# Peptides against a protein of PDB entry 3KDP: the designs that were tried, part 142

Target 1, 230 residues: chain A of PDB entry 3KDP
Amino acid sequence: PFLIFIIANIPLPLGTVTILCIDLGTDMVPAISLAYEQAESDIMKRQPRNPKTDKLVNEQLISMAYGQIGMIQALGGFFTYFVILAENGFLPIHLLGLRVNWDDRWINDVEDSYGQQWTYEQRKIVEFTCHTPFFVTIVVVQWADLVICKTRRNSVFQQGMKNKILIFGLFEETALAAFLSYCPGMGVALRMYPLKPTWWFCAFPYSLLIFVYDEVRKLIIRRRPGGWVE

## One batch from the design tools (peptide; made by RFdiffusion4, then SolubleMPNN)

Design b2_p21_5_s3 (from b2_p21_5, 18 letters changed)
Fold by OpenDDE base, seed 2:
Structure b2_p21_5_s3 (fold): chain B 230 residues (1-230), chain A 21 residues (1-21)
Amino acid sequence: as target 1 above (230 residues)
Amino acid sequence: MDELVEKGKKLLEEALKLLLE
């Protein structure tokens, strides 16, 4: 998000505080919960990793985590961001290069895509209105990420949802996201303005996409072991 | 319920202040 903010010179899609709430708040408990996941049924049939040749983080893992899943997450967040700004009169094309004028507190006549002028205060309200739905979008997508990370090869339907700590993590991150989104004064404290409950559903297609994508990937790995998809 | 929300808010604000210092 921050790289696109700089490169495209768009209004800030996700605040620094909101990023910290993701990384330290909603991600920690779910990530720890994976340490308590049951081993896959075939793990004892696999050779141990050779520490001299096999990197813990390989190109395939980087490609999957950052190049595939991370890109789908980012697309989900940006989709929500662009929808909110479009509903407020700012079409995606109009946002390109707008950051300089958007962030200038002395410019109170920034025009939207329809010629409506926006004061600095109005623009910041809209910006902060984007942060919370972007955050919630990431959390909803993280549900799928956490579930797909349970296994490398087996389907989630084969592995099942037996890890009670993982289930707790899903509820915890959701409860934390709801708390940060709806607790009075979060707009002042965290620049996270409350969102309509309907915004939670904007992420669902992307969460489903990640889940389906990974299940298809795992199906391919099971059918063609040792392929480039592994 | 409102008191618990305010208490939670205050704790979160304090935690964030500590993290941002």
Scores: peptide ipSAE 0.000, ipTM 0.282, DockQ to the pose 0.041
Fold by OpenDDE base, seed 4:
Structure b2_p21_5_s3 (fold): chain B 230 residues (1-230), chain A 21 residues (1-21)
Amino acid sequence: as target 1 above (230 residues)
Amino acid sequence: MDELVEKGKKLLEEALKLLLE
């Protein structure tokens, strides 16, 4: 999000507070829950990693985490961001290069895609209105990400949902997201304005896409061991 | 696990307080 904010000079998609809520609030319990996942059924048929030659974080893992899944997650967040701004009169093409004028408190006549003028205060309200739905979008996509991280090779349907701590983590992150989104005073305190319940569904296609993509990847790995997808 | 979760929640609350200030 921040890289695209700089490169495209668009209004800030995700606030610093919401980033901290993701990194410290919603990611921690789910990440810990993976330590309690059951071993894959075929793990005893695999050779142990050689600590001298095999890196814990290899290029394939970086490519999968940042290059594939992370890109789908970013697309989900940006989709929600662009939909909200479009509903408020700012089409995606009009947002390119708008940051400089958007963040200038002395410019009170920034035009939207329909020629409506927006004051600095109105622009900041709409910007902060994007932060909470973007945050919720990340949480919904993290459901799929957490579930796919249960296994490297086996399907989730083969592994099952037996990890009670992981299930608890999914409920905890969802409850925290709901609390931060709907608790009175969060709009003033965290600049996280309440969102319509319909915004929770904006991420569902991307969550499903992540899940389907990873299941297909795992299916390919099972059918063609030692391929470039592994 | 519970202690780590509680520490994380406390850190989040403190970070949020600092940002609100």
Scores: peptide ipSAE 0.005, ipTM 0.305, DockQ to the pose 0.052; fails the geometry check
Fold by OpenDDE base, seed 3:
Structure b2_p21_5_s3 (fold): chain B 230 residues (1-230), chain A 21 residues (1-21)
Amino acid sequence: as target 1 above (230 residues)
Amino acid sequence: MDELVEKGKKLLEEALKLLLE
């Protein structure tokens, strides 16, 4: 989000404080929960990793985490961001280069895509209105990400949902996201204005997409071991 | 509508079988 904010000069999609709430709040417990996952059924059929040659983080893992899943997550967040701004009169093409004027408190006549002028205060309300739905979109997408991270090769349906700590993590991150989104004063403290409950559903297609994508990937790996998808 | 739901269920069941294989 912050890289696109700088490169495209768009209004800030996600606040720094909100990013910290993701990294330190909603991601930590779910990530720890993966340490308690049961071994895959075929783990004893695999040779031990050679610590001298086999990297823990390989190019495939980077490609999967940042190049595939991370891109789908980012697309989900940005989709929500662009929808909110479009509903407020700012079409995606009009946002390009707008940051300089958007963040200038002395410019009170920034036009939207329909020629409506927006004061600095009005623009900041719209910006902060984007932060919470973007955050919630990331959390909803992380549900799928956490579930797919349970296994490298086995389907989630083969592995099952037996990890009670992972289930707790899913509830914890959701409860924390709801708390941060709806608790009185969070708008002032975190610049996260309350979202309409309907915005929680905007991320569901992307969460489903991640889940389906990874299950298909795992299916390909099972059918063609040693392929470029592994 | 019911036929489409049944087709969807069958497709889902086939997909699930394929995933469990």
Scores: peptide ipSAE 0.000, ipTM 0.212, DockQ to the pose 0.021
Fold by OpenDDE base, seed 5:
Structure b2_p21_5_s3 (fold): chain B 230 residues (1-230), chain A 21 residues (1-21)
Amino acid sequence: as target 1 above (230 residues)
Amino acid sequence: MDELVEKGKKLLEEALKLLLE
């Protein structure tokens, strides 16, 4: 999010505080829950990792985490961001390069795509209105990410949802996201304004895409062991 | 463990109620 904010010079899509709420709040319990996942049925048929040659963090893992899943997550967040700004009169093309004028408190006549003028205060309300739905979008796609991380090769349908700590983690992160989004005073304390319930559904196609993509990937790995997708 | 899952379900239900009001 921050890289695109700098490169495209657009209004800030996700605040630093909301990023910290993801990293320290919604991700911790789900990540710990994976330590309690049952081993895949074929784990004892796999050769042990060679500590001298096989890195724990390899190019394939980086490609999967940042290059594939992380990009789908980012696309989901940015989709929500652009829809909200478009509903408020700012089309995506008009946002390019707008940051300089957007963040200037002395400019109170920034025009939207329809020629309506926006004060600094009005613009900041719209910006902060984007932060919460972007955050919630990340949480919703994290549901799929957590579920796909249960296994490397087996389908989630083969593994099942037996890890009760993981199920608790899904509820905890969702409850925390709802608390941060709707608790009175969060707009002042965290700059997280309440969102319409409909914004939760904007992430569902991306969550489904992550799930389907990973199940297809795992299917390919099972059919062609030792391929470039492994 | 079961109590934690049940607490999580209750919290989710409360959060959903807040979302629907």
Scores: peptide ipSAE 0.000, ipTM 0.237, DockQ to the pose 0.748

Design b2_p21_5_s4 (from b2_p21_5, 18 letters changed)
Fold by OpenDDE base, seed 4:
Structure b2_p21_5_s4 (fold): chain B 230 residues (1-230), chain A 21 residues (1-21)
Amino acid sequence: as target 1 above (230 residues)
Amino acid sequence: MDELIKEGEELLKKALELLLS
């Protein structure tokens, strides 16, 4: 999000506080839960990794994590961001280059896509209105990401949802997201304004996309072991 | 918008009450 903020010069999609809430709040318990996942059914049929030649983090893992899944996650977040801004009169094309004027407190006549003028205070309300839904979107996408990370090759349907700690993690991150979104005072304390319940559903297509994409990937790996997709 | 926010808050409150109950 921050890279696109800089490159495209758009209003800030996700605040620093919300980023910290993701990294420290919603990611920790789910990540720890993966340590308790059951081994894949074929794990004992695989050769051990050679610690001298095989990196724990290889180009394929980076490509998968950042290049594929991370891009889908980012698209989900930005989709929610653009929808909210569009509902407030700012179409995506109008946001390009707008950051400079958007963040200038002395400019109180920034026009939206429909010619309505926005004061600095009004713009900041809209910006902060984007932060919470973007955050929630990331959490919803993380549900799929966490589930797909359970296995390398086996389908989730083959592995099942037997890890109670992972299930707990999903509930915990959801409860935390709900707390941060709807608890009184969060708008003042964290600049996380309450969101409409409908915004939770904005990420669902992307969550589903991640899930389907990974299941297809795993299916390809099972059918063609040693392929470029692995 | 305010009505939907209030609805969300009420739902959260009910959920919390159910969990603490």
Scores: peptide ipSAE 0.000, ipTM 0.262, DockQ to the pose 0.053
Fold by OpenDDE base, seed 2:
Structure b2_p21_5_s4 (fold): chain B 230 residues (1-230), chain A 21 residues (1-21)
Amino acid sequence: as target 1 above (230 residues)
Amino acid sequence: MDELIKEGEELLKKALELLLS
């Protein structure tokens, strides 16, 4: 998100404090919960990793985590961001290069896509209104990410949801997201303004997309072991 | 607090510019 903010010179889609809330708040407990996941039924049939040749983090894992799933997450967040800004009069094409004028406190006549002028204070309210839904979108997409990370080859339906710590992690990250979104004072403390409950549903298509994508991937791996998809 | 957040954002921007240079 921050790379696109710089490259496209758009208004800030996700604040630094909000990023820290994701990385340290919503991601830690779910990530730790994966250490308690049951081994796949075929794990003992696999050869042990050769520490001399097999990197723990390989190109396939980087491609999967950052190149595929991470891009779908980012697209979900940016979709929510662009929808909110469009509802407030700022179409995506108008946001390109707008950052310089957007962040200038002395410019109080920034025009939207319809010629309406926005003061600095009004623009910052809209910007901070985007932070919370972007954050919530990431959390909802992370539900799918956490579930798909349970297994490498087996379907989630084959593995089941037996890991109680993982289930707790899903509830914890959701409760934290709700707390940060709706607790009084979060707008001042974290620049996270309250969102309408309906905005939680904006992420669901992307969460479903990740889940379906990974189940299809795992199905291909089961049918064609040793392929480039593994 | 707003100044600290802004300072953090500027530092992060500078760090990213350094990483991309």
Scores: peptide ipSAE 0.000, ipTM 0.234, DockQ to the pose 0.018
Fold by OpenDDE base, seed 3:
Structure b2_p21_5_s4 (fold): chain B 230 residues (1-230), chain A 21 residues (1-21)
Amino acid sequence: as target 1 above (230 residues)
Amino acid sequence: MDELIKEGEELLKKALELLLS
């Protein structure tokens, strides 16, 4: 999100503090929980990794993590961001290059897509209104991401949800997201204004998309081992 | 770096215009 903020010169979609809350708060317990996942049923049928030739992190893993799943996550967050700004009069096309004027406290006549002028204070309220929904969108998408990361080849339906630590992680990240979104004072402390409960559902299509995409991918891998999808 | 940022902005503008037409 920060990279797009700089490249596209758009208003800041997600604050630095909010990013830290994701990385250190909502992601840590879920990530640790994967260490407690049961081995896939075919693990003993696989050859041991050769430490000299087989990289732990390969191009396929990077492509999956950043190029596919990470892009879907980013799209979900930015979708929520653009919807909120559009509802407040700023269409996506109008946001491009707007950052310089948006962040200037001395410019109090920034026009939206409908010719309405916005003061600096009003613009910052709208910006901070985007941070919480963007954050929550990432958390909701991470539910699907965590679940799909349980296995490389087996379907989630084959593996099941037996990892109690993973289930705890899902509840923990959700509870933390709710706390950060609704606790009084978070608007001042974290620049995260309260979220309308309806915005939690905006991420659900993306979570479902990730889940379905990965299940289809795993199905292809099971049917065609050694393909480019693996 | 500023030129790359400008090129990126133009590409994003075109992509957004295509997504919104």
Scores: peptide ipSAE 0.000, ipTM 0.299, DockQ to the pose 0.015
Fold by OpenDDE base, seed 5:
Structure b2_p21_5_s4 (fold): chain B 230 residues (1-230), chain A 21 residues (1-21)
Amino acid sequence: as target 1 above (230 residues)
Amino acid sequence: MDELIKEGEELLKKALELLLS
């Protein structure tokens, strides 16, 4: 998100505080829960990793985490961001290069795509209104990410949802997201303004996309072991 | 928008009350 903020020179889509809430709040318990997942049925049939040649973090893992899943997460967040700004009169094309004037507190006549002028205070309210839905979008997409991380090769339908700690993690991150979104004072403390409940559904297509994509990937791995998709 | 926010806050409050109960 921050890289696109710099490159496209758009208003900040996700605040630093919200990023910290993701990294320290919503991601830790789910990540720990994966340590309690049942081993895949074929794990003992796999060759052991060679510690001299095989890296723990390989190019395939980086490609999957950042190049595929991370990109789908980012797309989901940015989709929500652009929809909210468009509903407030700022079309995506108009946002390009707008950051300099947007962040200037002395400019109170920034025009939207329809010629309406916005004060600095009004613009910051709209910006902070985007932060919470972007955050919630990431959390909703993380549901799918956590579920797909249960296995490397087996389908989630084959593995099942037997890990009670993982289920607890899903509820914990959702409860935390709801708390940060709707608790009074979060707008002042964290610059997270409340969102319409309908915004939670904006992420669902992306969560489904991640799930379907990973199930297809795993299906390919099962049919063609040793392929480039592993 | 304000009504939907209030509904969300009320739902959260009820959920918290249920969890603390």
Scores: peptide ipSAE 0.006, ipTM 0.279, DockQ to the pose 0.053

Design b2_p21_6_s1 (from b2_p21_6, 18 letters changed)
Fold by OpenDDE base, seed 4:
Formats: structure tokens, C-alpha cells, sequence
Structure b2_p21_6_s1 (fold): chain B 230 residues (1-230), chain A 21 residues (1-21)
């Protein structure tokens, strides 16, 4: 998110506080939960062939998989961001290069895609309106990530959801997202304005996409051991 | 590595396209 903010010079899609809430609040408990995940049933049945070469290959694969998943997550967040801004009159194309004028408090006549002028205060309200949905989108996408990260090769349906700590992590993330989205004063304290319940569903296509992507990846790995997807 | 590079290149191209618009 931050890299795209800099490169595209768009208004800030996610506040620094919300980023910290993601990194510390939503990533830590899930990461711990994955450490307690039951060993993958196929890993327990296969002796490691070569610990040095297979470890390096496996690290590269993990890095690629997490990189790809992370890109899909970012796309989900940005999709939500662009939808909200578009609903407020700012089409994605118009946001390009707008950051400088957007963040200038002395410019009170920034035009949207329809020629409507926006004061600095109005722009900041819209920006802060994006922070909460972006955060919630990341949380909803992280549900899929947590579920798929349980296994490297087996389908989630084959491994099952036996880890109670993982389930707890999913509920904790959801509770945190709900708290930050709906608790009175969060708009002032965290610049996270209240979220319409409909925005929770904006991330679902991306969560599904991640899930399908990972299941297809795992299916390919199972069908072609030692293939390029590994 | 090649997929990441391709992804980064695609992202770069997408960003360049967005800048062109």
C-alpha cells in the first residue's frame, strides 16, 4: 500500500496507525497460531530427500507463494479504496498525481472527476473514510491467508481445521476489526471512521480468489511433484 | 524468482500505464 502511494502519488489509502494495527494486531496472533498447526500429513509420510537443496527450494517457494498472496491482498485493499473514492466522485485515473494537491491544506478547490470542488476538510473526511474499509479488507483477506497457510501441498479440505488457536486468531482479528470500525471515538483517535456493514463484503471476492489460487496451486503441486510451481 | 520478477514487471508496467493516464 505505501509503495503504491509513493509511486502513483495517490491519496494515502491506509493510515500509519491502521498499518500498525494490521502488523501488530492482526498478523501476530495468526502467525503464532500457524506455529501450532498440526504437521501436514504428507510431510510426515515423506522422508526429506536432501535437507540442503530441498530447504532452499522450499524457502524460495514459500517466498514466491507469500509474495503472490501478498499481491492479491494488496489488490483487494486497493480495490476497496478505489471503490470508495469512486463513490465519492474520485475515479482511479483522477487520483494519479493528486496526492500533492490532496494533502495541501491551502488548496480548498481540488476537483473530483466530475468537476466538484473539495475543501481540505472534505478530502480528509473521504480519506479517513477509506482507512477503515481498507483495514477491514485486509483482515477479511487474512482469513483466507491463514486458512491456506496451514498446508503447503494438501488441500485445506484434506488437512482440516483442527488448530483451535488458528480459529481463535480468526475470531480475534474479526473482533479487533469490529472494535476499530464501530467503537465510538475511533474516528477521532485513529482516524478510522465508522464502516458501513456492506463494506465487509467488498473483500470477499479477493478472499475467494486467494483460496481458489492456493487450492489450484496445491492441486498442481500434488499432480506434478517437482514442477515449476514448486 | 521468475514469477516474482514478472509480477514486479507487470506491476511496474501497470504503474507506468497509470502514470501515462
Amino acid sequence: as target 1 above (230 residues)
Amino acid sequence: DDLIKKGLELLKKALELMKAY
Scores: peptide ipSAE 0.000, ipTM 0.211, DockQ to the pose 0.018
Fold by OpenDDE base, seed 5:
Structure b2_p21_6_s1 (fold): chain B 230 residues (1-230), chain A 21 residues (1-21)
Amino acid sequence: as target 1 above (230 residues)
Amino acid sequence: DDLIKKGLELLKKALELMKAY
């Protein structure tokens, strides 16, 4: 998100504080819960790793975690961001290069895509209104990410939802996300303004996409062991 | 079971916050 903010010179889609809330708040308990997941039924049928050739952290796992899944998460967040700004009169094309004027407190006549002028305060309200939906979008996508991380090869339908600590983690991260989104004073403290409940649903297609993508990947791995998607 | 119960309570509180908005 921050890299795109710099490259495209758009208004900040996700604040630093919200990023810290994700990294330290919503991700920790779910990640720990994976330590209690049951081993895949086929784990003993896998070839042992070769300590001389095989890295502990496979480059393929890194590519999945930070590449494909991370891209889908970012796309979901940015989609929500652009929709909210468009509903407030700022079309995506108009946002390109707008950051300099957007962040200038002395400019109170920044025009939207329809020629309406926006004060600095009004612009910051809209910006901070985007931070919460972006954050919530990441949390909703993390539901799918956490569920797919239960297994490397087996389908979630084969593994099942037996880890009660993981289920608790999903509820905890959702409760924390709702607290940060709706608790009075979060707009001042965290620059996270309240979110209409309907915006939670904007992430669902991306969550489903991650789930379907990973299930297809796992299906390919099961059918073609040693393939490039493994 | 205690963790699930706690999770459900947290979820309920979260939903109440959403309704209060």
Scores: peptide ipSAE 0.000, ipTM 0.364, DockQ to the pose 0.839
Fold by OpenDDE base, seed 3:
Structure b2_p21_6_s1 (fold): chain B 230 residues (1-230), chain A 21 residues (1-21)
Amino acid sequence: as target 1 above (230 residues)
Amino acid sequence: DDLIKKGLELLKKALELMKAY
């Protein structure tokens, strides 16, 4: 989000403090919970890796984590961002290069896509209105990401949800997201205005997309071991 | 608060369903 803010010169989609809340607050407990996941049912049927040749982290795993799943997560967040701004009169194409004027407190006549002028205060309200839904979108997408990370090859339906710590992590990140979204004063402290409850559902298609994508990927891996999808 | 509670309950039910598999 911050890189796109700089490169595209768009209004800030997600505040740095909010990013820290994701990394340190919502992601940490779920990530730790994966250490307590049961081994895949077939792990003992696999030959031990050669420590000299077989890397724990390979290019394919990095491509999946950062290239594929990470891109879907980013798309979910930016989709929510663009929808909110469009609902407030700013179409995506109009946001390109707008940052300089958007962040200038002395410019009070920034036009939206419909020629409506926006004061600095009005623009900042809209910006901060985007932060919370973007954050919540990431959390909702992370539900699917955490669940799919339980296994490399087995379906979630084959592995099950027996890890109580993982389940706790899902509730913890959700509870934290709800707290940050609805607790009085968070708008001032974190520049996150209260979320309309309907925006929680905006991310569900992306969460489902990640889940379905990974289940299909795992299905392909099971049917064609050693393929480029692995 | 009620919507959050409902959402959490739905999530709990979904997770319980997934646990049954």
Scores: peptide ipSAE 0.000, ipTM 0.247, DockQ to the pose 0.092
Fold by OpenDDE base, seed 2:
Structure b2_p21_6_s1 (fold): chain B 230 residues (1-230), chain A 21 residues (1-21)
Amino acid sequence: as target 1 above (230 residues)
Amino acid sequence: DDLIKKGLELLKKALELMKAY
């Protein structure tokens, strides 16, 4: 998010403190919970064909898969960001290069895509209104990530929800997201303005996409053992 | 069981916060 902010010169989609809340508060607890997930019996029974090369290939493939999922998460966040800004009159194309004027407190006549002028205060309200939905979008997408990460080959439906710590992690993430979204003072402390409950659903298509993607991936792996998709 | 209970309590709190908005 921060790199795209710099490269595209768009208004800041996600604040630094919010990023820290994701990395430390939202990502760590799920990651720890995954350490307690039961190993797949099929992985444990497999001897590496070549311990040196197969390990490297598997690490690369896993890294690529997580990289792809991370890109889908980022796309989900940016989608939510662009939807909110578009609803407020700022179309995505108009946001390109707008940062300089957007962040200048002395410019109070920044025009939206429809010619409406926005004061600095109004712009910052809209910006901070985007931070919370972006964060919530990441959390909702992470629900799918957390669930799919418990297995490499087996379907979620086949493996089931055995890890109680994983279940706790899902609820903790949700509670944290709600706390940051609705607790008084978060707008001042974290630049996260309150979120309408309906915005939680904006992430659902991306969460579903990740879930479907992973289930299809796993299905291919089961049908074609040793394929490049593993 | 304790973790699940704690999770449910957190979820309840989250829902209450959503309703308060």
Scores: peptide ipSAE 0.000, ipTM 0.289, DockQ to the pose 0.823

